Peptides against a protein of PDB entry 2N1D. Designs and how they scored, part 32

Target 1, 169 residues: chain A of PDB entry 2N1D
Amino acid sequence: EVKVKIPEELKPWLVDDWDLITRQKQLFYLPAKKNVDSILEDYANYKKSRGNTDNKEYAVNEVVAGIKEYFNVMLGTQLLYKFERPQYAEILADHPDAPMSQVYGAPHLLRLFVRIGAMLAYTPLDEKSLALLLNYLHDFLKYLAKNSATLFSASDYEVAPPEYHRKAV

## One batch from the design tools (peptide; aimed at target 1 P12 V15)

Design b1_p21_6_s1 (made by RFdiffusion4, then SolubleMPNN; from b1_p21_6, 9 letters changed)
Fold by OpenDDE base, seed 5:
Structure b1_p21_6_s1 (fold): chain B 169 residues (1-169), chain A 21 residues (1-21)
Amino acid sequence: as target 1 above (169 residues)
Amino acid sequence: PRKYSEEEIERKLKEMLEELG
């Protein structure tokens, strides 16, 4: 397994996110006010504003595209708790052609990084490419940590209605 | 200060991973 280190600043949020959904029976408000696409775009723009070379900009765009692709592939199968399944089903029914990166937000994006390591272990990348990718993934996670106050909030969750509970149990 | 202790975080993250997916 490829090790992707989660910043210590973000670990408590993963726990809070887990608690809000699985214990407090709340749901993240969908569609997200700030979706994954927007977060990745902000990151790319942030990197470009740092005065990097064209080569670095190209690399950032590739990383952003990769993160987006992995998120869209893995969201439905690996990044949801059981309690969130009815909500996901509703999203699929209402938006069958929309990528999940346009629907979900920061909490679910962060969950990607606890699972992506296993996926990367079976990806045919040479050592240099893998090391570079890991550097960018960690860089992105640092970005999330720096902006955690605006990206992660319990106020983005809401209590699931009684009719939802009947579907979820 | 942090909401959870370091030990609590690691324990709860483990539980989270078991339920995720």
Scores: peptide ipSAE 0.699, ipTM 0.943, DockQ to the pose 0.706
OpenDDE base, seeds 1, 2, 3, 4: peptide ipSAE 0.697, 0.693, 0.695, 0.697; ipTM 0.946, 0.942, 0.947, 0.949

Design b1_p21_6_s2 (made by RFdiffusion4, then SolubleMPNN; from b1_p21_6, 6 letters changed)
Fold by OpenDDE base, seed 5:
Structure b1_p21_6_s2 (fold): chain B 169 residues (1-169), chain A 21 residues (1-21)
Amino acid sequence: as target 1 above (169 residues)
Amino acid sequence: PKVYSDEEIEEKLEQMLKELG
């Protein structure tokens, strides 16, 4: 399995996110006020504005596209807690053709990086390409950590109504 | 985020990973 290191600053948030959903029975408000697409766009613009002349073998746009694709593929099967399943089902019913990167936000995007390593192990990338990709993924995670105060907040969650609890089994 | 000890973080992350998906 490929190792993707999570910044120490973001680990407590992963725990808080887990606690909010599974223990406090709250749900992240959907559609997200700032969805994954927007976060990735901001990152891309941030990188371009910095005028980096370093590693250009793997373009930022390709990295963004890759993260988006992995998120959209993995969200429904690997990035949700059981309690979130009814909410996901409602989203699919209401927006069957919408990519989940347009619905979900930063917390779920962060969850991707605790699972993406296993998926990358099965990608047909040579060692050099994989190393470059990992560098960009870690760079993106650093970006999330830098902007964590605006991206991650418990106020983006709300207590699920009693009707939802019944559906959540 | 909440304040956790390093030990608590790793323990809870492990639990989180078991329940995620």
Scores: peptide ipSAE 0.690, ipTM 0.954, DockQ to the pose 0.853
OpenDDE base, seeds 1, 2, 3, 4: peptide ipSAE 0.689, 0.685, 0.683, 0.687; ipTM 0.952, 0.952, 0.951, 0.952

Design b1_p21_6_s3 (made by RFdiffusion4, then SolubleMPNN; from b1_p21_6, 9 letters changed)
Fold by OpenDDE base, seed 5:
Structure b1_p21_6_s3 (fold): chain B 169 residues (1-169), chain A 21 residues (1-21)
Amino acid sequence: as target 1 above (169 residues)
Amino acid sequence: PRKYSEEEIEKKLEEMMKELG
């Protein structure tokens, strides 16, 4: 497995997110007010504003595209708790052709980085390419940590109604 | 200060990972 280090600043949020859903039986409000696509776009623009070369800009765009792709592939099978399954089913029914990166937000995006390492271990990348990718992933995680106050909030969750509990548990 | 200690965070992350997916 490839190790993707989660910033210490974001680890407590992963725990809070887990607690809100699995113990407090809350759901992240969907569609997200700020979805994954928007977060990735903001990151790309942030990197461009730092005065990077054209080559770095191209690389950032590729990384953003990659993160988006992995998120969309892994969300339904790897990044949800059992309690969130009915909500996901409703999302699929209401938005059958929409990428999940347009529906879900920062908390679920952060969960990706808990699991992406295992996926990257089986990706046919040479050592140098993998190292470069990991550097960008860590850079993105640092960006999330820097903006955590605006990206992660318990107020984005709401208590699931009784009718939801009946189909979730 | 943090709600949980670093050790508690790591323990809970392990539990979280078992339930995720």
Scores: peptide ipSAE 0.673, ipTM 0.933, DockQ to the pose 0.711
OpenDDE base, seeds 1, 2, 3, 4: peptide ipSAE 0.671, 0.668, 0.670, 0.671; ipTM 0.933, 0.933, 0.932, 0.933

Design b1_p21_6_s4 (made by RFdiffusion4, then SolubleMPNN; from b1_p21_6, 8 letters changed)
Fold by OpenDDE base, seed 1:
Structure b1_p21_6_s4 (fold): chain B 169 residues (1-169), chain A 21 residues (1-21)
Amino acid sequence: as target 1 above (169 residues)
Amino acid sequence: PKKYSEEEIEKKLEEMLEALG
């Protein structure tokens, strides 16, 4: 298995996110004020502004595209808690053709990185390519950690109404 | 945000992984 290390600064947030939803019965407000697409775009622009070569810029774009693809594929099946399923169903009904990267935000994006390692283990990449990819993924996670104050907040969650609880049991 | 010890974080992350998906 390919191990993706989560920055220590972000581990507490994963726990808080889990607690907010599973124990406190709250939901992340959707659509996100800052969606996954926007976060990835900001990262790409950040990397490009630091004077990267054409090849490095291309690599960043590919990494961003890859993260987006994995997120959109995995969100519905691997990145939700049971309590979030009714909300997801509503999102699909209201936005059937929208990629989830345009709906969900930073907390769900961070959840991707606790699962992506297993997926990468079965990706046909040579050792060098995999190492490069992992470096970029870790670089992106460091970016999230650096901007965690603006990306992760309990105020983006709200208590689910009683009628929602009945649907989620 | 809540403050956790390293031990608490690792324990709760395990619980999170079990519940996720």
Scores: peptide ipSAE 0.636, ipTM 0.943, DockQ to the pose 0.833
OpenDDE base, seeds 2, 3, 4, 5: peptide ipSAE 0.626, 0.627, 0.634, 0.636; ipTM 0.942, 0.941, 0.945, 0.944

Design b1_p21_7 (made by RFdiffusion4)
Pose (drawn by RFdiffusion4):
Structure b1_p21_7 (pose): chain A 169 residues (1-169), chain P 21 residues (1-21)
Amino acid sequence: as target 1 above (169 residues)
Amino acid sequence: EELEEEVEEAIKDLEEAAEES
């Protein structure tokens, strides 16, 4: 199976997010302003601002769109804990206009890369095509971890009260 | 080493949650 190193800079954050959901019994039931699509656009424009190009412009642009669609096909199914099911229906009902790539903010973005390595093991392309994909994915994760101090806000996870657990049982 | 174990546990838990989904 494909071995992909998830940024060890973000591994403490991955465990922190998991720790909050499972151990701390905290849930993310609110729309974040610092959302996945905004970070995607930020990274997309970042590559352009350093070196204004046409050939790499659409490359970064569509790869980012790829992350967007990849995130959309996994967010509510593959990137979600069973304990997040209540908050999912809650946020979806309260804010049916807002995309999930926005309301769940940056903490849920990292989950995509965790699961996409597994699913891409069942769809094995050659090393070269996969290398270009992982190249840009790791490049994004490098930038992601670089600005992660003002990027991730796991502190918005609030402990789910017993009355709220009634929606999980 | 401890963090790697915790990461493996977190990934496994996420995989289990994905299977239940």

Design b1_p21_7_s1 (made by RFdiffusion4, then SolubleMPNN; from b1_p21_7, 12 letters changed)
Fold by OpenDDE base, seed 4:
Structure b1_p21_7_s1 (fold): chain B 169 residues (1-169), chain A 21 residues (1-21)
Amino acid sequence: as target 1 above (169 residues)
Amino acid sequence: DELDKRFEEAVAGLLEDAEAN
């Protein structure tokens, strides 16, 4: 399998995210104050500011586009806990044509990297291309780790109302 | 360590509780 290593700084957040949703029955506030599109845009700009060549800039843009595509495809089917499914249904009803990268934020984006490795294992990429992609994914994760204090906060979650609990059975 | 243990538990939770294709 393809293993995507999660930075040590982000491991505690995945634990907290898991606990907030599944044990404390909270929901991430949607639409996100800072959505996935914005996070990826900031990353791209960050990489551009570091004096990358045109080829490197192109590669960053392709990686950002790829992450966005994978997120939008996988969010509804692979990145949500059961408790979050009613919320997702409401989002689809309210924003039927909006990509989920415009609605969801950093916590759900981080969940992608827990699952993406298995998906990449079955992608027809040569060894060199796969290694390069993995390097960029790890680079992006390092970026998330560096900005974790601003991207990940329990205050972005809220206790689900009683009406929601009835729908989430 | 304890963090790694909790992390593995969270990962397992996500993999098990997430909606399947």
Scores: peptide ipSAE 0.534, ipTM 0.897, DockQ to the pose 0.756
OpenDDE base, seeds 1, 2, 3, 5: peptide ipSAE 0.528, 0.520, 0.529, 0.532; ipTM 0.896, 0.893, 0.897, 0.896; seed 1 fails the geometry check

Design b1_p21_7_s2 (made by RFdiffusion4, then SolubleMPNN; from b1_p21_7, 12 letters changed)
Fold by OpenDDE base, seed 3:
Structure b1_p21_7_s2 (fold): chain B 169 residues (1-169), chain A 21 residues (1-21)
Amino acid sequence: as target 1 above (169 residues)
Amino acid sequence: DELDKRVAEAIEGLLRDAEAN
């Protein structure tokens, strides 16, 4: 199985995110103040400003596009805790044509990297290509860790109202 | 360690909830 390693700095956040949703019954405020699209754009710009040389097969822009695509495909079915499903349904009803990368933010994006390994295992990539992709994914995660103070905060969550509890559990 | 155990618990919770979809 393909495993994407989560940086140590982000591991506590995965736990806090899980706790906020499942135990404290809070919801991430949507639409996100800083959505996945903007995070990926900032990363791409950061990489370009650093003068990094990318090969044609896995350039930064292509990696960003890939992450965005995976996120948009997986968010609704693979990246939500049960408690978040009514919120997602409301988002779909209000914004049926909006990609979820424009709605959700860093916490849900981080969840992608917990699950993306299984998806990559079924991609027709040779060993070399997979290694290159994994390097970029880990590089992006390091970027998230570096900017974790601004990207991950419990203040971005709010207590779900009683009406929400009745339809969520 | 304890942190890794809690991370695993979070991941398992996410996997379990995803399977319910």
Scores: peptide ipSAE 0.470, ipTM 0.901, DockQ to the pose 0.880
OpenDDE base, seeds 1, 2, 4, 5: peptide ipSAE 0.459, 0.447, 0.465, 0.467; ipTM 0.898, 0.892, 0.901, 0.897

Design b1_p21_7_s3 (made by RFdiffusion4, then SolubleMPNN; from b1_p21_7, 13 letters changed)
Fold by OpenDDE base, seed 4:
Structure b1_p21_7_s3 (fold): chain B 169 residues (1-169), chain A 21 residues (1-21)
Amino acid sequence: as target 1 above (169 residues)
Amino acid sequence: SELDKRVAEAIEGLARDAAAN
């Protein structure tokens, strides 16, 4: 399989996110104050500001579009802990036509990168294309790491109410 | 490392929950 390396700076967050949800029984506040769409837009703008060529900008835009697509496809079935399922159901009911990239934020986006490798393993990409894609994904992850102080915070979670616990069996 | 172990647990938990969907 293809394994996407997670920056060391973000590894503690994966653990904290896991702990907050599964052990502390908290939920990420939705809709996110900074959603995936916004994060990806900021990344694209960041790359643009770094003086990339037109071709590089195009590549970044394609990568952003791809990440967004993968996120929207995978969120509901691949990127949620069991405890989060009732929340997701409520989101779907309240926002049936909204892409999840407009609802969820950085923590769930990060989860994508621990799951996307398996998907990429079956993508018919040649070696060079796959390497290039992985480089962009790692570049994006480094961007998340650089901005982790603003993107990842336990204060964005809240204790689920008792009535939620009854639903989250 | 212990951190890597805990990361693995988190990832495995997510994978397990996804498989149960």
Scores: peptide ipSAE 0.594, ipTM 0.932, DockQ to the pose 0.847
OpenDDE base, seeds 1, 2, 3, 5: peptide ipSAE 0.588, 0.583, 0.591, 0.591; ipTM 0.931, 0.930, 0.932, 0.931

Design b1_p21_7_s4 (made by RFdiffusion4, then SolubleMPNN; from b1_p21_7, 12 letters changed)
Fold by OpenDDE base, seed 4:
Structure b1_p21_7_s4 (fold): chain B 169 residues (1-169), chain A 21 residues (1-21)
Amino acid sequence: as target 1 above (169 residues)
Amino acid sequence: SELDKRVEEAIAGLAADAAAN
């Protein structure tokens, strides 16, 4: 089994996110003020600005593309709590052709990394490739942790209205 | 730790909801 370790700085957020949605019955504001595409772009630019080699830059781009693809594939079926499904349905209706990486933000992106391990376990990656991928995933998570103050906030959530509760059951 | 336990609970909740799809 492949397990992606979550930085200690982000562990409280996973709990808070879970609590906000499932117990406090709140919803993350969509479309996100800062969507997944933007976060990944910022990460890529950050890595490029750190004086990395061309090879490393290429690897970063591939990792970003991969994360984006996994997110877009997994969001609807793997990364939502039950309470969020009506919101997702509304998003699909309003943005039928938009990738979810353009709609959702950091909290849902973080959820990817608690689910992606199982997916990676079934990927035909050799040991070297898997290790490299995991290193980049952890590197990206460290980036999220470093920027957690701006990426993760309970103020990005709002209490769902009563009519939402009725359709969320 | 308690935090780790709560994280696991959050993850379990997400997994359960995903499985219900």
Scores: peptide ipSAE 0.595, ipTM 0.932, DockQ to the pose 0.855
OpenDDE base, seeds 1, 2, 3, 5: peptide ipSAE 0.592, 0.582, 0.587, 0.585; ipTM 0.931, 0.930, 0.931, 0.930

Design b1_p21_8 (made by RFdiffusion4)
Pose (drawn by RFdiffusion4):
Structure b1_p21_8 (pose): chain A 169 residues (1-169), chain P 21 residues (1-21)
Amino acid sequence: as target 1 above (169 residues)
Amino acid sequence: EEEEELEEWEEEKLELLEELE
């Protein structure tokens, strides 16, 4: 199976997010302003601002769109804990206009790369095509971890009260 | 002080990750 190193700079954050959901019994039931699409656009424009190009412009642009669609096909199914099911229906009902790539903010973005390595093990392309994919994915994760101090806000996870657990049982 | 706290917190989470592994 494909071995992909998830940024060890973000491993503490991955465990932190998991710790909050499972151990701390905290849930993320609110729309974040610092959202995945905004960070995708920020990274997409970042590559352009350093070196204004046409050939790499659409390359970054569609790869970012790829992450967007990849995130959309996994967010509510593959990137979600069973304990987040109540908050999912809640946020989806309260804010039916807002995309999930926005309301769940940056903490949920890292989950995509965790699961996508597993699913791409069942769809094995050659090393070269996968290398270009992982190249840009790791490049994004490098930038992601670089600005992660003002990027992730796991502190918005609030402990789910017993009355709220009634929606999980 | 904030940087030290952050480093301590990262170390704690790495230790936790090792325990989980």

Design b1_p21_8_s1 (made by RFdiffusion4, then SolubleMPNN; from b1_p21_8, 7 letters changed)
Fold by OpenDDE base, seed 3:
Structure b1_p21_8_s1 (fold): chain B 169 residues (1-169), chain A 21 residues (1-21)
Amino acid sequence: as target 1 above (169 residues)
Amino acid sequence: EEEEKRKEREEELLKKLEELE
């Protein structure tokens, strides 16, 4: 099994995220004001601004593309709580061809890293490639932690309306 | 003691994350 360690700084947010959705019956506001695509773009630009070589820049772009792809594949099947299912269904109905990385934001992106390790375990990567990927994934998580004050906020959630509750429960 | 509390919180988090589907 491939282990992707979540920074301790971000674990409290995962708890808050769970609480907001599952116990408080709130929903993350969609479409996200800052979606996954923009977060990844900001990360890539951040890395490029630090004087990277061409090869380093290329690697960052590949990692960003990979994270985006994994997110888009896994969001609907692995990264939602039960209470969020009606919302997801509505998003699919309204935006059937939109990648979820353009709809969802930082909280769901963080959830990806809870599950991505299991997916990577079945990916045919050589040892060197896997090590490099893991390094960048952890680097990205550190970036999220560094910018957590702007990326993660309970104010991005809202109480689900009564009609939603009838659909969800 | 703080280590024990940390471990407990982590275990609780893991249980909550298992609710993801």
Scores: peptide ipSAE 0.363, ipTM 0.853, DockQ to the pose 0.202
OpenDDE base, seeds 1, 2, 4, 5: peptide ipSAE 0.336, 0.339, 0.345, 0.352; ipTM 0.844, 0.846, 0.848, 0.848

Design b1_p21_8_s2 (made by RFdiffusion4, then SolubleMPNN; from b1_p21_8, 11 letters changed)
Fold by OpenDDE base, seed 4:
Structure b1_p21_8_s2 (fold): chain B 169 residues (1-169), chain A 21 residues (1-21)
Amino acid sequence: as target 1 above (169 residues)
Amino acid sequence: SAAEAAEKRKEELLKRLEELE
């Protein structure tokens, strides 16, 4: 299978995220204080500030666009724990046409990279093209790791109210 | 569809990345 390497710095967060939702029955506060769109924009600006050429800048923009699209497609079906589904349903009901990249934040974005590898495995890419894509995905993940103290916090979660628990069963 | 858009973006990205390699 195609392996997207998650930085070691972010692996503990994936565990904490899972624990907050599944064990502690908390929910990520929505809409996110810093949504996926904002994170991707910051990344693009960060890469631009590093002195990339026009061609590299274009590539970064395409990476951002691709990540955004994949996130918006996969969030509802692939990236949510069971406990989060009622919350998602409420978001869809209230904002049916809003892209989820404007609603969700860093934790769910990180989950994308846990799942995206399996999808890429069935994509007809030659070895070189796949390597290039992976390099850029890894570069973005490295950015997330570098900013993990700001992007990932348990304080962005809250205990679900009792009425939510009834819906989540 | 969103899935189709994602695939298109992926193809565009891969094409550009190949040019930069």
Scores: peptide ipSAE 0.033, ipTM 0.641, DockQ to the pose 0.019
OpenDDE base, seeds 1, 2, 3, 5: peptide ipSAE 0.007, 0.023, 0.022, 0.017; ipTM 0.343, 0.555, 0.545, 0.499

Design b1_p21_8_s3 (made by RFdiffusion4, then SolubleMPNN; from b1_p21_8, 9 letters changed)
Fold by OpenDDE base, seed 3:
Structure b1_p21_8_s3 (fold): chain B 169 residues (1-169), chain A 21 residues (1-21)
Amino acid sequence: as target 1 above (169 residues)
Amino acid sequence: SAAEELEKRKEELLEKLKELE
């Protein structure tokens, strides 16, 4: 399996995220105030501001596009806790054609990197391409860690109402 | 140490990520 290392700074957040959802029965507020698309755009702009060449800019754009695609494919099937399923169903009903990268935010994006390694293990990428991709993924994760104070907050969650509990349980 | 105990607890809690569907 391809190992994608989560920065130590973000591991506590994954625990908090799990606790908020599964134990405290809260939900991340949707649509996200800052969705995955915007986070990826900010990252791309950040990389551009670092004085990248045209080739580097192209590579960043490809990585961003790839992350977005993986997120949109995996969100509904691999990145949700059981308690979040009714919320996801409501989102699909209200916005059936909207990519989830426009709805969900940083916490769910971070969850992607917990699972993406297994998916990458089955991609037909050569060793060089895979190494390059992993480098960018780790670079992006470092970016998330550096901006964690603005991207991850328990205040973005809210207690699910009683009617939701009836749907979830 | 207290730090080691905290780390162990975090690792145990991280196992809860397996509950992702």
Scores: peptide ipSAE 0.067, ipTM 0.655, DockQ to the pose 0.223
OpenDDE base, seeds 1, 2, 4, 5: peptide ipSAE 0.029, 0.034, 0.060, 0.065; ipTM 0.642, 0.648, 0.677, 0.668; seeds 2, 5 fail the geometry check

Design b1_p21_8_s4 (made by RFdiffusion4, then SolubleMPNN; from b1_p21_8, 9 letters changed)
Fold by OpenDDE base, seed 3:
Structure b1_p21_8_s4 (fold): chain B 169 residues (1-169), chain A 21 residues (1-21)
Amino acid sequence: as target 1 above (169 residues)
Amino acid sequence: MEEEEEKKRKEELLKRLEELE
């Protein structure tokens, strides 16, 4: 099993995220004001601004690309609560060819790291490659934690309208 | 005591992350 540790300062947000959706019946505002693509771009630029070597910069780009790909693959099948399913269906209908990394934002991106470990466990990576990947994933999570005040806010959620409740679980 | 209770509540709610589907 591949363990991806969520920073302690972000765990409360995961709880709040769950509470907002499942208990309070709210929805994250879509399309996100700051989508996953932009968050990953900001991270990459942040890393590059630290005076990285060419090899390190290349590695960051590969990690960003990987996170984006995993997010786009896993969002619809592994990163949503039941209450969010009608919203997702509407997004697919309205934007059938748009990658979900352009639609969803930080909360759903954080959910990825709750599930990505299980996916990586079945990925044929050698020990060195896996260790490097895990290091960057944890580095990215630290970046999210550092910028949590601007990335995670309950104000990005809104109460679902009565019409939504009728078609939701 | 209140802080400890809140921490416990948060830990219990973390179990709800399994509702992701």
Scores: peptide ipSAE 0.039, ipTM 0.655, DockQ to the pose 0.228
OpenDDE base, seeds 1, 2, 4, 5: peptide ipSAE 0.033, 0.037, 0.038, 0.036; ipTM 0.641, 0.655, 0.655, 0.647

## One batch from the design tools (peptide; aimed at target 1 E62 L125 L133)

Design b1_p22_1 (made by RFdiffusion4)
Pose (drawn by RFdiffusion4):
Structure b1_p22_1 (pose): chain A 169 residues (1-169), chain P 22 residues (1-22)
Amino acid sequence: as target 1 above (169 residues)
Amino acid sequence: EELLEELQELTEKVVEVLEEAE
């Protein structure tokens, strides 16, 4: 299987997010302003601002779109805990206009890279094509971890009350 | 199975774009 190192800078955050959901019994039931698509655009423009190019411009652009679609095909199914099912239906009903890549903010973005390495083990391309993919994915994760102090806000996880657990049972 | 096909298609598109960019 494909061995992909998830940024160890973000490993404490991954465990923190998991700790909040499972151990702390906290859920993320609110729309965040710092959302995945905004961070994607921020990174996409970042690569352009350092070096204005045409050839790399659409490259970063469509790879970012790839992360967007990759995230969309996994968000509610592969990147979600069973305890997040109540908040999913809640946010989806309360805000049917808003995309999930927006409402779940940056903490849910890191989950994509955790699961995508597993699914891409069942769809094995060559090392070279995978290397370019992991190259840009790791490059994004490098930037992601760099600005992560003002990027992730796990503090928005609030402990789910017993009345709220009624939607999980 | 459909998800794996979608992931493969997206990966192929990303690789093609990066080859063109090089």

Design b1_p22_1_s1 (made by RFdiffusion4, then SolubleMPNN; from b1_p22_1, 11 letters changed)
Fold by OpenDDE base, seed 2:
Structure b1_p22_1_s1 (fold): chain B 169 residues (1-169), chain A 22 residues (1-22)
Amino acid sequence: as target 1 above (169 residues)
Amino acid sequence: SDLLEKIRELTKKIVEVLLKSL
């Protein structure tokens, strides 16, 4: 399996995220106040401000586009807990053509990096290419860790109403 | 699976660009 290393600072958040939804029966507020698109845009701008060369800036933009697409194809089937499925179904019904990167936020984006490694293991890549990709993914994760105080908060979750519990078992 | 194929194709595109950026 391809190992995508999650920064130690973010590992406790993954546990809290799981607990909020699975045990406390809360839902992340949707649409996100800060969605995946905006997070990726901020990252790209951050990298640009660091004085990267044109080639490296182009590479970052492609990685951003790639992460966005990874998220959009994996969110519905790979990144949601069972309790979140009715919420997702409602989002799809109301906004069938909207990419989920415009709806969901940082917690679900972080879940992508927990799952993406297993998928990449089935993608034929030479060692150099894989290392190169992982370096960029890890750089983005480092950015998430650096900004974790503003990106991850239990206050972005809310207790699901009783009627939701009846359809989310 | 369809998902796995999508991931493969996306990854190929990203890597191609990254290699050119070196």
Scores: peptide ipSAE 0.654, ipTM 0.953, DockQ to the pose 0.647
OpenDDE base, seeds 1, 3, 4, 5: peptide ipSAE 0.649, 0.648, 0.645, 0.649; ipTM 0.952, 0.952, 0.951, 0.952

